Peptides against a protein of PDB entry 4BOS. Designs and how they scored, part 120

Target 1, 163 residues: chain A of PDB entry 4BOS
Amino acid sequence: PVLTRTVVPADNSCLFTSVYYVVEGGVLNPACAPEMRRLIAQIVASDPDFYSEAILGKTNQEYCDWIKRDDTWGGAIEISILSKFYQCEICVVDTQTVRIDRFGEDAGYTKRVLLIYDGIHYDPLQRNFPDPDTPPLTIFSSNDDIVLVQALELADEARRRRQ
Target 2, 163 residues: chain A of PDB entry 4BOS as posed
Amino acid sequence: PVLTRTVVPADNSALFTSVYYVVEGGVLNPACAPEMRRLIAQIVASDPDFYSEAILGKTNQEYCDWIKRDDTWGGAIEISILSKFYQCEICVVDTQTVRIDRFGEDAGYTKRVLLIYDGIHYDPLQRNFPDPDTPPLTIFSSNDDIVLVQALELADEARRRRQ

## One batch from the design tools (peptide; made by RFdiffusion4, then SolubleMPNN)

Design b1_p25_2_s4 (from b1_p25_2, 16 letters changed)
Fold by OpenDDE base, seed 4:
Structure b1_p25_2_s4 (fold): chain B 163 residues (1-163), chain A 25 residues (1-25)
Amino acid sequence: as target 1 above (163 residues)
Amino acid sequence: DAAARAARLAAIAAARAAAALAALA
């Protein structure tokens, strides 16, 4: 089994495309972003006490309008929200630092998905199997720390290639 | 507050339900 990267478009919505890919078991759908943006805005709007200006860096309403634009990028706030929505730990391995940022790790989720991040772009990660008839795996056990090691190895290789 | 958190969870649940229905189409 080998952990591999699937390159998604760099169209300002790579985070959403990547998350959708992994949580849907390996479905590439670049058209998913508008609806995911609306979903995030809905969740943020529903809890203005938590999603305050202190958290968002802008007012709740301003954020909702901002995130629904097609040309704005998702980040840690959006990942946190999507982790909660999909009820899974989202692990982001950073190729610049070879570190994994884990979102939702304290929520008790049984599932884990992985993204790779280079400082501006997100791609999904999947486990490929030697048997062609065995489909790639994108949803792992939250106890599967081997996949985290593999992600770090992949990130380290990417760093060496400056990717 | 609790009401806001409840509303957030309700929004998540509603969205999930809608997605589940859409998946059947």
Scores: peptide ipSAE 0.040, ipTM 0.613, DockQ to the pose 0.020
Fold by OpenDDE base, seed 3:
Structure b1_p25_2_s4 (fold): chain B 163 residues (1-163), chain A 25 residues (1-25)
Amino acid sequence: as target 1 above (163 residues)
Amino acid sequence: DAAARAARLAAIAAARAAAALAALA
């Protein structure tokens, strides 16, 4: 099995497209972003005491309006929220540093998904199998440390090639 | 899938989950 990258559009919504891809088992749908942005806004709006200005860097309402714009980037707070929503670890391997940031790692989730990040753009990762008739896997066991090693290897290669 | 996601959103809204942000690294 080999871990590979699926390149999604660089349309300011790559995080949402990438998360959607991995949590839906490998479905590429760049049109998912508006719904994903609304989902984030709804979750944030539902708990203004927790999602405070101290956490968001702006008021709850301002954040909700901001994240629903089609030109704003998702980041760590959005990944954390999506991890909670989908009840899985979201592991982001950074090609610039060859490090993995794990979101939801202490929540006891049994599943993890993987993204690759270059400082600007997010792409989803998937495991391909030797049997061409077996579809790629995007959802892994949270105990699967091999996939994390493979992600680091992939990121290191990307760093060397500046990909 | 859509129904499951909607149900999860409703559950989150109702419970006001306050999981620590320490996981933001």
Scores: peptide ipSAE 0.025, ipTM 0.612, DockQ to the pose 0.027
Fold by OpenDDE base, seed 2:
Structure b1_p25_2_s4 (fold): chain B 163 residues (1-163), chain A 25 residues (1-25)
Amino acid sequence: as target 1 above (163 residues)
Amino acid sequence: DAAARAARLAAIAAARAAAALAALA
């Protein structure tokens, strides 16, 4: 079994496309972004006391309008919200630092998904199997730390290619 | 599972989100 990267379009919605891919078991749908942006906005709007200016960097309403634009990028706030919504740990391996940022790690989730990030662009990660009839795996056990090691190896290789 | 996701959205909207963002470093 090998952990591999699926390249999604380098549009403004790569985070949403990547998350959708892994949580839906490997479905590439670049058209999912508008709905996911609305989902984020709806969750943020539902709790203005928690999602304050201190958290969002702008008013609750301004953020909701901003995230629903088709040309704005998702980041840590959106990942945290999506982790909670899908009830899974979202692990982001950074190819610039060769480190993994874990979102939802203290929530007690039994599942994790993985993304790879280069400082600008997000892509989903999947485990491919030797058996061609076995579909790739995108949802892992939260106890599967081997996949985290494999993600770090993948990031290290990516870094070396850029050196 | 769209139905399950919709139900989860309703549950989240009805409850205050956990302070997951506070753990971001």
Scores: peptide ipSAE 0.027, ipTM 0.623, DockQ to the pose 0.028
Fold by OpenDDE base, seed 1:
Structure b1_p25_2_s4 (fold): chain B 163 residues (1-163), chain A 25 residues (1-25)
Amino acid sequence: as target 1 above (163 residues)
Amino acid sequence: DAAARAARLAAIAAARAAAALAALA
């Protein structure tokens, strides 16, 4: 089994497309972004005391209007929210630093999904199997540390190739 | 730097009830 990357469109919504891909078991749907943006805005708007300017970098209302735009990028805030919503750990391996940022690691989730990030673009990761009849795996056990090692190896290779 | 920021946000997010957010779909 090998951990591989599926390249999604660079359309300002790559984070949402990538998250959707892994949490839905490998479904590529670039049209998912508007709904996911609305979902995040709804969650943020529902708790203005927690999602304050200290967390958002802007007012709650300003953030909600901003994230619903088609041309704004998601980041750590959105990943944190989506981790909670989907009840899974979201692990982001960064090719620039060859580090894994784990979102939701202290929540006690039994599942984890993986993304790869190059400083601008997000892509989903999946495990491919030698058997062509076995579909790729995108949802892993939170105890599967081998997949994290494989993610670091993949990121290191990408860094060396400037990819 | 970016990693530190991400870790901070992750820790803050983990302190909130995850089940409540899932119900807001």
Scores: peptide ipSAE 0.025, ipTM 0.619, DockQ to the pose 0.024

Design b1_p25_3_s1 (from b1_p25_3, 13 letters changed)
Fold by OpenDDE base, seed 5:
Structure b1_p25_3_s1 (fold): chain B 163 residues (1-163), chain A 25 residues (1-25)
Amino acid sequence: as target 1 above (163 residues)
Amino acid sequence: SALSLEENLARRKELNARFYAALAA
């Protein structure tokens, strides 16, 4: 079993495309972004006490309008929201630092998915199997720490390629 | 008008920082 990266388009919505890919079991659909942006805006709008100006850096309404644009980038806030929505831990391995940020770690989810981040672009990660008849796996057990080690190895290799 | 790469990077950095600061508070 080998952990590999699937490169998605760099169209300002790579985070949403990548999350959709892993939570849907390996489906590449760049057209998913508008609805995911609307979903995030809806969730943020529903809880203005939590998603305050202190967190958003702007009014709740301004953020909602902003995230629904097709040219704005999501980040930690959006990943956190999507983790809760899909009821899974989202692990992001950073190729610049070779570290993993875990979203939903303390929520008690039984599933985890993985993304790789290079400081600008997000891509999804998947486990490939030697048997060609066995499809790649994108949803892992939250107890599968081996996949985290493999993700770190992948990130380390990516960092070495840039140096 | 479309946002530049620099603008998106700056905004992502700011929002990430605010998010993590809120978690630590």
Scores: peptide ipSAE 0.676, ipTM 0.942, DockQ to the pose 0.967
Fold by OpenDDE base, seed 2:
Structure b1_p25_3_s1 (fold): chain B 163 residues (1-163), chain A 25 residues (1-25)
Amino acid sequence: as target 1 above (163 residues)
Amino acid sequence: SALSLEENLARRKELNARFYAALAA
């Protein structure tokens, strides 16, 4: 088995597409973004005490309107929200630093999913199996640290290709 | 009008920084 990257469209919604891909077991659906943006906006709107101007850089309402635009990028805030919503740890390996940011690591989730990030674009990661009849795995045990090592190796290779 | 790559990148960096700062507080 090998950890591989599925390149999703660079349409300003790659984060949402990538998260959807991994949490739904490997379903590529770029059309998922509008609803995911709305979901995030709803969650943010529901907790203005936590999602304050200090975090959002704008009012809660302004952020909600902003994230629902089809041309705005999500980041750590959105990943953390999606981690909680899908009840899984979301691990993002950065090809620039060859480090993994873990979202939801202290929540006690039993599942983890992985994204790869190059400083601009997000893509999902999956484990491919030699048996062609065995579909790729996108949801891993939160105890599977091997997949994190594999992600770091993949990121390191990606970094070398750009240098 | 549509946001540029530079605008989105800057905004993401800002929001990420704010988020991580809040987690550390």
Scores: peptide ipSAE 0.682, ipTM 0.943, DockQ to the pose 0.972
Fold by OpenDDE base, seed 3:
Structure b1_p25_3_s1 (fold): chain B 163 residues (1-163), chain A 25 residues (1-25)
Amino acid sequence: as target 1 above (163 residues)
Amino acid sequence: SALSLEENLARRKELNARFYAALAA
């Protein structure tokens, strides 16, 4: 088995598309972004004490309006929220630093999913099997450390090829 | 009007920094 990258569109919503891909078991649906943005806004709006101006850099309401635009980028805040919503650890391997940032690590989730990030664009990761009848896997055990090693190797290779 | 890549990149860096700072506090 080998870990591979699925390139999703660079349409300002790659984060949402990538998360949707991995949590839904490998479904590529770029049209998922508007609803996912609304979900983020709903969750942010529900907890203005936590999602304060200190974190958002703007008022809670202004942030909610901002994230619902189709041309704004999500980041760590959105990943953290989606980790909680889908009840899974989201691991992001960075090709620039060759390190993994883990969201939801302390929540005790039994499942993890993986994204690869190059400083601008997010893509989903999947495990391919030698048996052609076995579909790729996107949801892993939170105890599967091998997949993290493979993600680091993939990121290191991407860095070497400047991609 | 649509945001530029530069604007989105700067905003993401700012928000990420704020988020990680909050986690460290």
Scores: peptide ipSAE 0.680, ipTM 0.942, DockQ to the pose 0.966
Fold by OpenDDE base, seed 1:
Structure b1_p25_3_s1 (fold): chain B 163 residues (1-163), chain A 25 residues (1-25)
Amino acid sequence: as target 1 above (163 residues)
Amino acid sequence: SALSLEENLARRKELNARFYAALAA
């Protein structure tokens, strides 16, 4: 089995598309972004004490309106929210640093999903199997540290190929 | 008007920094 990257559209919503892809077992649906943005806005709005101006850099309401735009980028805030919502650890391997940021690592989730990030674009990662009848795996055990090693290897290779 | 890539990148970096700082506090 090999860990591979599925390139999703660079339409400003790649983070949402990528997360949806992995948590849904490999379903590519760029149209998921608007609803995911609204979901995030709802969660942000539900906890103005935590999602304060100190974190958001703007009022809670302004951030909610901002993230619901189709041309704004999600980041760590969104990943953390989605991790909690989908009850899974979201591991993001960064090709620029060859490091993995783990969201939800202390939440006790049994599931782990992986994204690859190049500093601008997010893509989902999946494990492909030699048997063509076995579909790719996007949801891993939170105890599967091998997949993290493979993600780092993939990121390192991507970094080396960078101009 | 639509945000530029540079604008989004800058905002993401800023927001990420704020978020991580909050988690560390």
Scores: peptide ipSAE 0.717, ipTM 0.950, DockQ to the pose 0.981

Design b1_p25_3_s2 (from b1_p25_3, 18 letters changed)
Fold by OpenDDE base, seed 5:
Parts: structure tokens; C-alpha cells; sequence
Structure b1_p25_3_s2 (fold): chain B 163 residues (1-163), chain A 25 residues (1-25)
């Protein structure tokens, strides 16, 4: 079994496309982004006390309007929200630092998914199997630390290629 | 109105840093 990345379009919505890919078991659908942006805006709008200006850097309403644009980039806030919505740990391996940021690690989720991030672009990760009849796996056990090691190896290789 | 690469990167970094600081509290 080998951990690999699927390159999604660099269309300003790579984070949403990547998350959708892994949580849906390997479905590439760039058209999912507008709906996911609306979902995030809806969640943020529903709790202005929690999603305050202190967190958002702008008013709740301004953020909601901003994230619904087709050209604004999501990040940690959106990943955190999506982790809660899909009830899974989202692990992001960074090729620049060769580290993993884990979202939802304290929530007690039984599932984890993985993204790879290069400082600009997000891509989804999957485990490919030698048997061609076995589909790639994108949803892992939250206890599967081997996949995290494999993700770090993949990130390290990517970093070395850029040096 | 389109955002430049630098504007997008800066905004993401700003939000990420703010959020991580919040999580540490």
C-alpha cells in the first residue's frame, strides 16, 4: 500500500475540492466548492457569538460574504468547521515544514482524512493498493498512525524535489 | 474584483495565525 496524492485544479477552491474528495471516498468534484462555501457561511452565521470578529478578523457578515466568493482561499478556520461538520479528523501535511497539523484531534472522531499542503495549494491524499480491484482508501482510522508516517515521508520527498 | 496571489496568501496567513492563536487560549 502506497500513499499518493491526486492533484486537484488550482481554481482558488482547492481546499474545498480536496476535503470533498477525501470525505466522499475519492470523488473528484470541483463543482462542490460553491455549496461548501455556502455551508461554511451558514455555520458561521448561525453562531456569531463563537465566530466573532476576534476569530474572523472581520465582522461575521463580512466573512460570510467573503468566503462565498469564488476566488477567496479557505484555510484553518474552514478546515476546522469542515472537520466538525463531517465528524472526522482532518490532517494536513505541510511540504514546506514536513509537519502535520491535525484538526479535530481532541473531538474523539474515529475517522481521519489527509490533505497535503505546499503553502499555496491543497491536494487530497489516498492509499493505493496493489490489487487493482481494490479502490483507493481516503478515510482512515483515527488510530492509524502509519498513514501519518507515510504522509510525512511523502512531504519530505516533495520538499527535497524543490531543493 | 479579482484577488492577486499575494493578497490571497496574506489573507490566508492572517486568518490561520489568528485562528491558531485562538485555539491556544
Amino acid sequence: as target 1 above (163 residues)
Amino acid sequence: MKLTLEEQLERRRELNERFYEYLKK
Scores: peptide ipSAE 0.412, ipTM 0.874, DockQ to the pose 0.944
Fold by OpenDDE base, seed 3:
Structure b1_p25_3_s2 (fold): chain B 163 residues (1-163), chain A 25 residues (1-25)
Amino acid sequence: as target 1 above (163 residues)
Amino acid sequence: MKLTLEEQLERRRELNERFYEYLKK
């Protein structure tokens, strides 16, 4: 079993495409971005007390308008929201620092998914199997720490390629 | 209206930094 990345389009919505890919079991659908953005805006709008200016860096309404644009980038805030929505831990391995940021780690989720981030672009990670008839795995047990080690190794290799 | 790559990157860094700072408090 080998952990690999699937390169998604760099169309300003790579984060949403990547999350959709892993939570849907390996479905690549760049057209999911508009609905994903609307979903996030809906969640934020529904709880202005929690999603305050302190978290968003702007008013609740301003954020909702901003995130629904087709050219704005998602980041940590959006990942945390999607983690809660899909009820899974989202682990992001950074190729620049070779570290993993874990979203939803204290929520008690039984599932985790992984993304790789290079400082600009997000891609989904998957586990491939030698048997071609066995589809890649994108949803892991939250107890599977081996996949985290593999993600770090993948990130380290990616960093060396950029050097 | 159209955001440059530099603007996108800077905005993301600012928002991420704010978010992580908030979580630490």
Scores: peptide ipSAE 0.381, ipTM 0.864, DockQ to the pose 0.842
Fold by OpenDDE base, seed 2:
Structure b1_p25_3_s2 (fold): chain B 163 residues (1-163), chain A 25 residues (1-25)
Amino acid sequence: as target 1 above (163 residues)
Amino acid sequence: MKLTLEEQLERRRELNERFYEYLKK
């Protein structure tokens, strides 16, 4: 089995498309972004005590309006929110630093998904199998540390190709 | 108005930094 990258469109919504891909078991649907943006806004709006200006860098309402725009980029805040919503650990391997940022690592989730980040663009990661009848795996056990090693290897290779 | 690539990148970095700092506390 090999961990591979699926390139999603660079349409300002790559994070949402990537998350959707991995949590839905490998479904590429760029049209998911508007609804995911709305979902995040709804979650943020529902808990203004937690999602305060201290976290958002703007008022709760301003953030909600901002994230619902079709041209704004999601980041760590949105990943954290989506981790909680989908009840899974979201691991992001950074090709620039060759490090993994883990969201939801202390929540006790049994599942983890992986994204690869190059400093600008997010893509989903999947495990491909030699058997063509076995579909790629995007949802892993939170105890599967091998996949994290594979992600680091993939990121390191990507970094070397750019250097 | 649409954000430029530079603006998007800068904003993401700023927000990520803020959030990571929050998580560390």
Scores: peptide ipSAE 0.386, ipTM 0.865, DockQ to the pose 0.841; fails the geometry check
Fold by OpenDDE base, seed 1:
Structure b1_p25_3_s2 (fold): chain B 163 residues (1-163), chain A 25 residues (1-25)
Amino acid sequence: as target 1 above (163 residues)
Amino acid sequence: MKLTLEEQLERRRELNERFYEYLKK
């Protein structure tokens, strides 16, 4: 089994597309972004005490309006929210640092998904199997640390290629 | 108005930095 990346469009919504891809078992749907942005805004709006200006860098309402734009980038806040929403650990391997940031690691989730990040763009990761009849896997056990090692190896190779 | 790459990158960096620091608390 080999861990590979699926390149999603660089349309300002790559994070949402990538998350959707992995949590839905490998479904590429860039059209998911508007609804996911709205979902983020709804969750942010629901807890103004937690999602305060200190965290958001702007008022809660302003952030909600901002994230619903089709040209604004999601980041760690969105990943954290989506981890909670989908009840899974989201692991992001960074090709620049060859490190993994784990979201939801303390929530007791039984499953994890993986993204690869180059400092600008997010892509989903999947495990391909030698048996052509076995479909790629995007949802892993939260106990599967081998996939994290594979992600680091993939990131290291990407760094070597400067991508 | 459409944001430039530099604006997007800086915004994400700032947000991520703040949020990561928050998560460490």
Scores: peptide ipSAE 0.484, ipTM 0.891, DockQ to the pose 0.859

Design b1_p25_3_s3 (from b1_p25_3, 14 letters changed)
Fold by OpenDDE base, seed 3:
Structure b1_p25_3_s3 (fold): chain B 163 residues (1-163), chain A 25 residues (1-25)
Amino acid sequence: as target 1 above (163 residues)
Amino acid sequence: MPLSLAERQERRAALDARFYAALAA
């Protein structure tokens, strides 16, 4: 088995497309962003005490209006929210630093999913199997550290290719 | 005009930095 990257469109919604891909078991749907944006806005609006201006960098209402726009970018805030919503650890491997940022690692989730990030763009990661009849896996055990090693190797290779 | 790669990188970094700064506070 090998960990591979699925390149999603480099639009303003690559994070949402990537998260949707991994949490849905490998479904590529670039049109998922509007609904996912609305979902995030709904979650944020429902808990203004937690999702404060300090976290959002703007008022709760301003953030909700902002994130629902088609041209605004998701990042760490949105990943954290989606981790909580899908009840899974979201691991983001950075190709610039070859490090993994884990979201939700202290929440006790049994599942983890992986994204790869280059400083601008997010893509989903999947495990392919030698048996062509076995579909790729995108949801892993939170105890599967092998997949993290593979993600780091993939990121390191990506960095070397750019240099 | 569309944002340059450098501008996009700065934008992304700023978004994430705000979140992490708030977590550290």
Scores: peptide ipSAE 0.025, ipTM 0.574, DockQ to the pose 0.462
Fold by OpenDDE base, seed 1:
Structure b1_p25_3_s3 (fold): chain B 163 residues (1-163), chain A 25 residues (1-25)
Amino acid sequence: as target 1 above (163 residues)
Amino acid sequence: MPLSLAERQERRAALDARFYAALAA
């Protein structure tokens, strides 16, 4: 089995598309972004005490309006929210630093999904199998550290190729 | 008046940093 990258559209919603891809088991649906943005806004709006201006960098309401735009970028805040919503650890391997940021790592989730990030663009990662009858995996055990090693290897290769 | 790619990247980086800092506080 080999960990591979699925390139999603380089639009402003690549994070959402990538997250949707991995948490849904490999479903590429760029049209998911508007609804996912709205979902995030709803979650943020529901807990103004936690999602404070200190975290959001703007008022709760301003953030909600902002994230629902089709041209605003998701990042750590949104990943954290989505990790909690989907009840999974979201691991982001950064090709620039060859480091993994783990979101939800202390939540006790049994599931782990992986994204690759180059400082601008997010793509989902999947494990492919030699057997063509075995579909790729996008959801892994939170105890699967091998996939993290593979992600680091993939990121290192991407860094060398300036991917 | 859409933000440039560079502006978006910088803004997101700043928000990410603030998020992490706030969580650690």
Scores: peptide ipSAE 0.026, ipTM 0.534, DockQ to the pose 0.773
Fold by OpenDDE base, seed 4:
Structure b1_p25_3_s3 (fold): chain B 163 residues (1-163), chain A 25 residues (1-25)
Amino acid sequence: as target 1 above (163 residues)
Amino acid sequence: MPLSLAERQERRAALDARFYAALAA
């Protein structure tokens, strides 16, 4: 089995497209972003005590309006929210640092999904199988550290290509 | 004019840093 990258559009919603892809088992839906953004806004709005200006950098309402725009970028806040919502670790391998940031790692989730990140763009990762009739896997065991090693290898190769 | 690569990277980093800083506070 080989871990591979699926390139999603380099639009302002690549994070949402990538998360949707992996949590839905490999469904590429570039049109998912508006609803995903709305989901984030709903969750943020539901807990103004936690999602305060200190975290958001703006008022709760302003953030909700901002994240629902089609040209604003999600980040760690969104990944953290989506990790909790989908009850899985979201592991982001960074091609600039060759490091993995794990969201939800202390929550006791049994599942993990993987994204690859180059500093501005997110893409989803999946495991392909030799049997062409076996669909790629995007949801892994949280105990599957091999997939993390494979992700690091992808990131390292990407970094070398840029050097 | 579109943002430069550096500006886009800084924008992304700022979004993340704010979250982590708040959690650590």
Scores: peptide ipSAE 0.029, ipTM 0.619, DockQ to the pose 0.457
Fold by OpenDDE base, seed 5:
Structure b1_p25_3_s3 (fold): chain B 163 residues (1-163), chain A 25 residues (1-25)
Amino acid sequence: as target 1 above (163 residues)
Amino acid sequence: MPLSLAERQERRAALDARFYAALAA
Protein backbone atom coordinates (compact mmCIF):
# COMPACT_ATOMS: atom_id res chain seq x y z
CA PRO B 1 0.00 0.00 0.00
CA VAL B 2 1.31 3.40 -1.09
CA LEU B 3 -0.02 6.85 -0.22
CA THR B 4 -0.36 9.13 -3.26
CA ARG B 5 -1.89 12.48 -4.16
CA THR B 6 -4.48 13.36 -6.79
CA VAL B 7 -3.86 16.78 -8.29
CA VAL B 8 -7.07 18.83 -8.36
CA PRO B 9 -7.55 22.05 -10.36
CA ALA B 10 -5.62 25.05 -9.06
CA ASP B 11 -8.71 27.24 -8.82
CA ASN B 12 -10.02 29.23 -5.86
CA SER B 13 -11.87 26.16 -4.54
CA CYS B 14 -9.13 23.52 -4.29
CA LEU B 15 -9.78 23.01 -0.56
CA PHE B 16 -13.46 22.22 -1.11
CA THR B 17 -12.72 19.97 -4.08
CA SER B 18 -10.08 18.12 -2.05
CA VAL B 19 -12.30 17.64 1.00
CA TYR B 20 -15.18 16.46 -1.18
CA TYR B 21 -12.83 13.98 -2.88
CA VAL B 22 -11.68 12.29 0.33
CA VAL B 23 -14.99 12.27 2.25
CA GLU B 24 -16.84 10.88 -0.78
CA GLY B 25 -14.37 8.02 -1.20
CA GLY B 26 -12.40 9.34 -4.16
CA VAL B 27 -14.84 11.31 -6.30
CA LEU B 28 -13.30 14.22 -8.19
CA ASN B 29 -15.96 16.89 -8.68
CA PRO B 30 -14.69 20.46 -9.21
CA ALA B 31 -18.32 21.61 -9.46
CA CYS B 32 -18.91 20.74 -5.78
CA ALA B 33 -17.52 24.05 -4.49
CA PRO B 34 -20.72 26.17 -4.59
CA GLU B 35 -22.58 23.57 -2.53
CA MET B 36 -19.71 23.23 -0.06
CA ARG B 37 -19.55 27.01 0.34
CA ARG B 38 -23.30 27.23 0.96
CA LEU B 39 -23.03 24.41 3.51
CA ILE B 40 -20.34 26.26 5.46
CA ALA B 41 -22.30 29.52 5.32
CA GLN B 42 -25.39 27.74 6.65
CA ILE B 43 -23.46 26.21 9.56
CA VAL B 44 -21.81 29.53 10.46
CA ALA B 45 -25.10 31.44 10.25
CA SER B 46 -26.79 28.90 12.53
CA ASP B 47 -24.42 29.57 15.45
CA PRO B 48 -23.38 33.23 15.64
CA ASP B 49 -22.36 32.84 19.31
CA PHE B 50 -19.69 30.25 18.52
CA TYR B 51 -18.72 31.60 15.11
CA SER B 52 -18.06 35.07 16.46
CA GLU B 53 -16.34 38.02 14.84
CA ALA B 54 -13.23 37.14 16.84
CA ILE B 55 -13.02 33.75 15.11
CA LEU B 56 -14.18 34.83 11.65
CA GLY B 57 -12.26 38.11 11.40
CA LYS B 58 -15.48 39.76 10.20
CA THR B 59 -19.15 39.77 11.18
CA ASN B 60 -21.09 36.53 10.86
CA GLN B 61 -23.16 37.92 7.99
CA GLU B 62 -20.10 39.33 6.21
CA TYR B 63 -18.36 35.96 6.45
CA CYS B 64 -21.36 34.09 5.05
CA ASP B 65 -21.55 36.43 2.07
CA TRP B 66 -17.78 36.24 1.62
CA ILE B 67 -17.39 32.44 1.73
CA LYS B 68 -20.20 31.99 -0.83
CA ARG B 69 -18.23 33.98 -3.42
CA ASP B 70 -16.58 31.83 -6.08
CA ASP B 71 -13.17 33.53 -5.66
CA THR B 72 -12.53 33.33 -1.90
CA TRP B 73 -10.16 30.77 -0.38
CA GLY B 74 -10.85 28.35 2.43
CA GLY B 75 -8.49 27.53 5.28
CA ALA B 76 -8.40 26.37 8.90
CA ILE B 77 -11.85 27.78 9.76
CA GLU B 78 -13.51 25.97 6.88
CA ILE B 79 -11.59 22.73 7.53
CA SER B 80 -12.71 22.76 11.17
CA ILE B 81 -16.32 23.28 10.12
CA LEU B 82 -16.17 20.48 7.56
CA SER B 83 -14.50 18.16 10.08
CA LYS B 84 -17.46 18.63 12.42
CA PHE B 85 -20.01 18.24 9.64
CA TYR B 86 -18.53 15.03 8.23
CA GLN B 87 -17.67 13.70 11.72
CA CYS B 88 -14.07 12.89 10.82
CA GLU B 89 -10.54 14.07 11.49
CA ILE B 90 -9.10 16.10 8.64
CA CYS B 91 -5.31 15.82 8.65
CA VAL B 92 -3.38 18.33 6.56
CA VAL B 93 0.27 17.60 5.81
CA ASP B 94 2.26 20.72 4.93
CA THR B 95 5.05 20.29 2.36
CA GLN B 96 6.80 23.48 3.48
CA THR B 97 7.24 22.39 7.11
CA VAL B 98 6.71 18.60 6.83
CA ARG B 99 4.21 18.72 9.67
CA ILE B 100 0.65 17.48 10.06
CA ASP B 101 -2.13 19.69 11.38
CA ARG B 102 -4.97 17.56 12.74
CA PHE B 103 -8.46 19.03 12.77
CA GLY B 104 -11.02 17.34 15.01
CA GLU B 105 -8.47 15.12 16.77
CA ASP B 106 -10.08 15.73 20.18
CA ALA B 107 -13.65 15.04 19.03
CA GLY B 108 -13.41 11.25 19.27
CA TYR B 109 -14.06 10.56 15.58
CA THR B 110 -13.28 7.07 14.29
CA LYS B 111 -12.56 8.25 10.73
CA ARG B 112 -9.64 10.21 9.30
CA VAL B 113 -9.01 11.80 5.89
CA LEU B 114 -5.83 13.43 4.59
CA LEU B 115 -4.95 16.47 2.50
CA ILE B 116 -1.58 17.78 1.33
CA TYR B 117 -0.92 21.53 1.37
CA ASP B 118 1.94 23.56 -0.16
CA GLY B 119 1.06 26.98 1.25
CA ILE B 120 -1.48 27.94 -1.41
CA HIS B 121 -2.89 24.72 -2.91
CA TYR B 122 -4.68 21.71 -1.39
CA ASP B 123 -4.72 18.21 -2.89
CA PRO B 124 -6.35 15.03 -1.58
CA LEU B 125 -4.43 11.92 -0.55
CA GLN B 126 -5.39 8.27 -1.09
CA ARG B 127 -3.87 4.86 -0.41
CA ASN B 128 -3.30 2.69 -3.47
CA PHE B 129 -2.94 -1.09 -3.31
CA PRO B 130 -0.80 -3.49 -5.35
CA ASP B 131 -3.88 -5.44 -6.41
CA PRO B 132 -5.38 -3.50 -9.34
CA ASP B 133 -8.83 -4.83 -8.43
CA THR B 134 -8.69 -3.14 -5.01
CA PRO B 135 -9.84 0.50 -5.29
CA PRO B 136 -7.92 3.31 -3.55
CA LEU B 137 -8.85 4.21 0.02
CA THR B 138 -9.44 7.82 1.12
CA ILE B 139 -11.09 7.24 4.53
CA PHE B 140 -8.86 5.78 7.24
CA SER B 141 -9.14 4.79 10.88
CA SER B 142 -8.33 7.59 13.32
CA ASN B 143 -5.98 5.03 14.92
CA ASP B 144 -4.05 4.48 11.67
CA ASP B 145 -0.76 6.20 12.47
CA ILE B 146 0.98 4.47 9.57
CA VAL B 147 -0.88 6.65 7.09
CA LEU B 148 0.39 9.73 8.95
CA VAL B 149 3.97 8.48 8.63
CA GLN B 150 3.39 7.89 4.93
CA ALA B 151 1.96 11.40 4.59
CA LEU B 152 5.08 12.88 6.20
CA GLU B 153 7.26 10.88 3.82
CA LEU B 154 5.22 12.13 0.88
CA ALA B 155 5.52 15.73 2.10
CA ASP B 156 9.27 15.39 2.58
CA GLU B 157 9.66 14.09 -0.96
CA ALA B 158 7.51 16.94 -2.27
CA ARG B 159 9.69 19.47 -0.43
CA ARG B 160 12.82 17.99 -1.99
CA ARG B 161 11.17 18.39 -5.40
CA ARG B 162 10.24 22.00 -4.49
CA GLN B 163 6.54 21.22 -4.69
CA MET A 1 -10.56 44.85 -7.85
CA PRO A 2 -9.97 41.13 -7.33
CA LEU A 3 -7.22 40.26 -4.87
CA SER A 4 -3.96 38.87 -6.18
CA LEU A 5 -2.81 35.37 -5.29
CA ALA A 6 -0.38 36.78 -2.74
CA GLU A 7 -3.05 38.97 -1.16
CA ARG A 8 -5.45 36.02 -0.89
CA GLN A 9 -2.74 33.90 0.71
CA GLU A 10 -1.89 36.59 3.25
CA ARG A 11 -5.53 37.22 4.12
CA ARG A 12 -6.24 33.51 4.57
CA ALA A 13 -3.16 33.12 6.77
CA ALA A 14 -4.32 36.02 8.94
CA LEU A 15 -7.78 34.51 9.32
CA ASP A 16 -6.26 31.15 10.25
CA ALA A 17 -4.13 32.83 12.91
CA ARG A 18 -7.14 34.62 14.40
CA PHE A 19 -9.09 31.36 14.40
CA TYR A 20 -6.45 29.53 16.43
CA ALA A 21 -5.95 32.51 18.74
CA ALA A 22 -9.67 32.66 19.48
CA LEU A 23 -9.79 28.92 20.20
CA ALA A 24 -6.90 29.29 22.65
CA ALA A 25 -8.55 32.23 24.47
Scores: peptide ipSAE 0.026, ipTM 0.546, DockQ to the pose 0.654

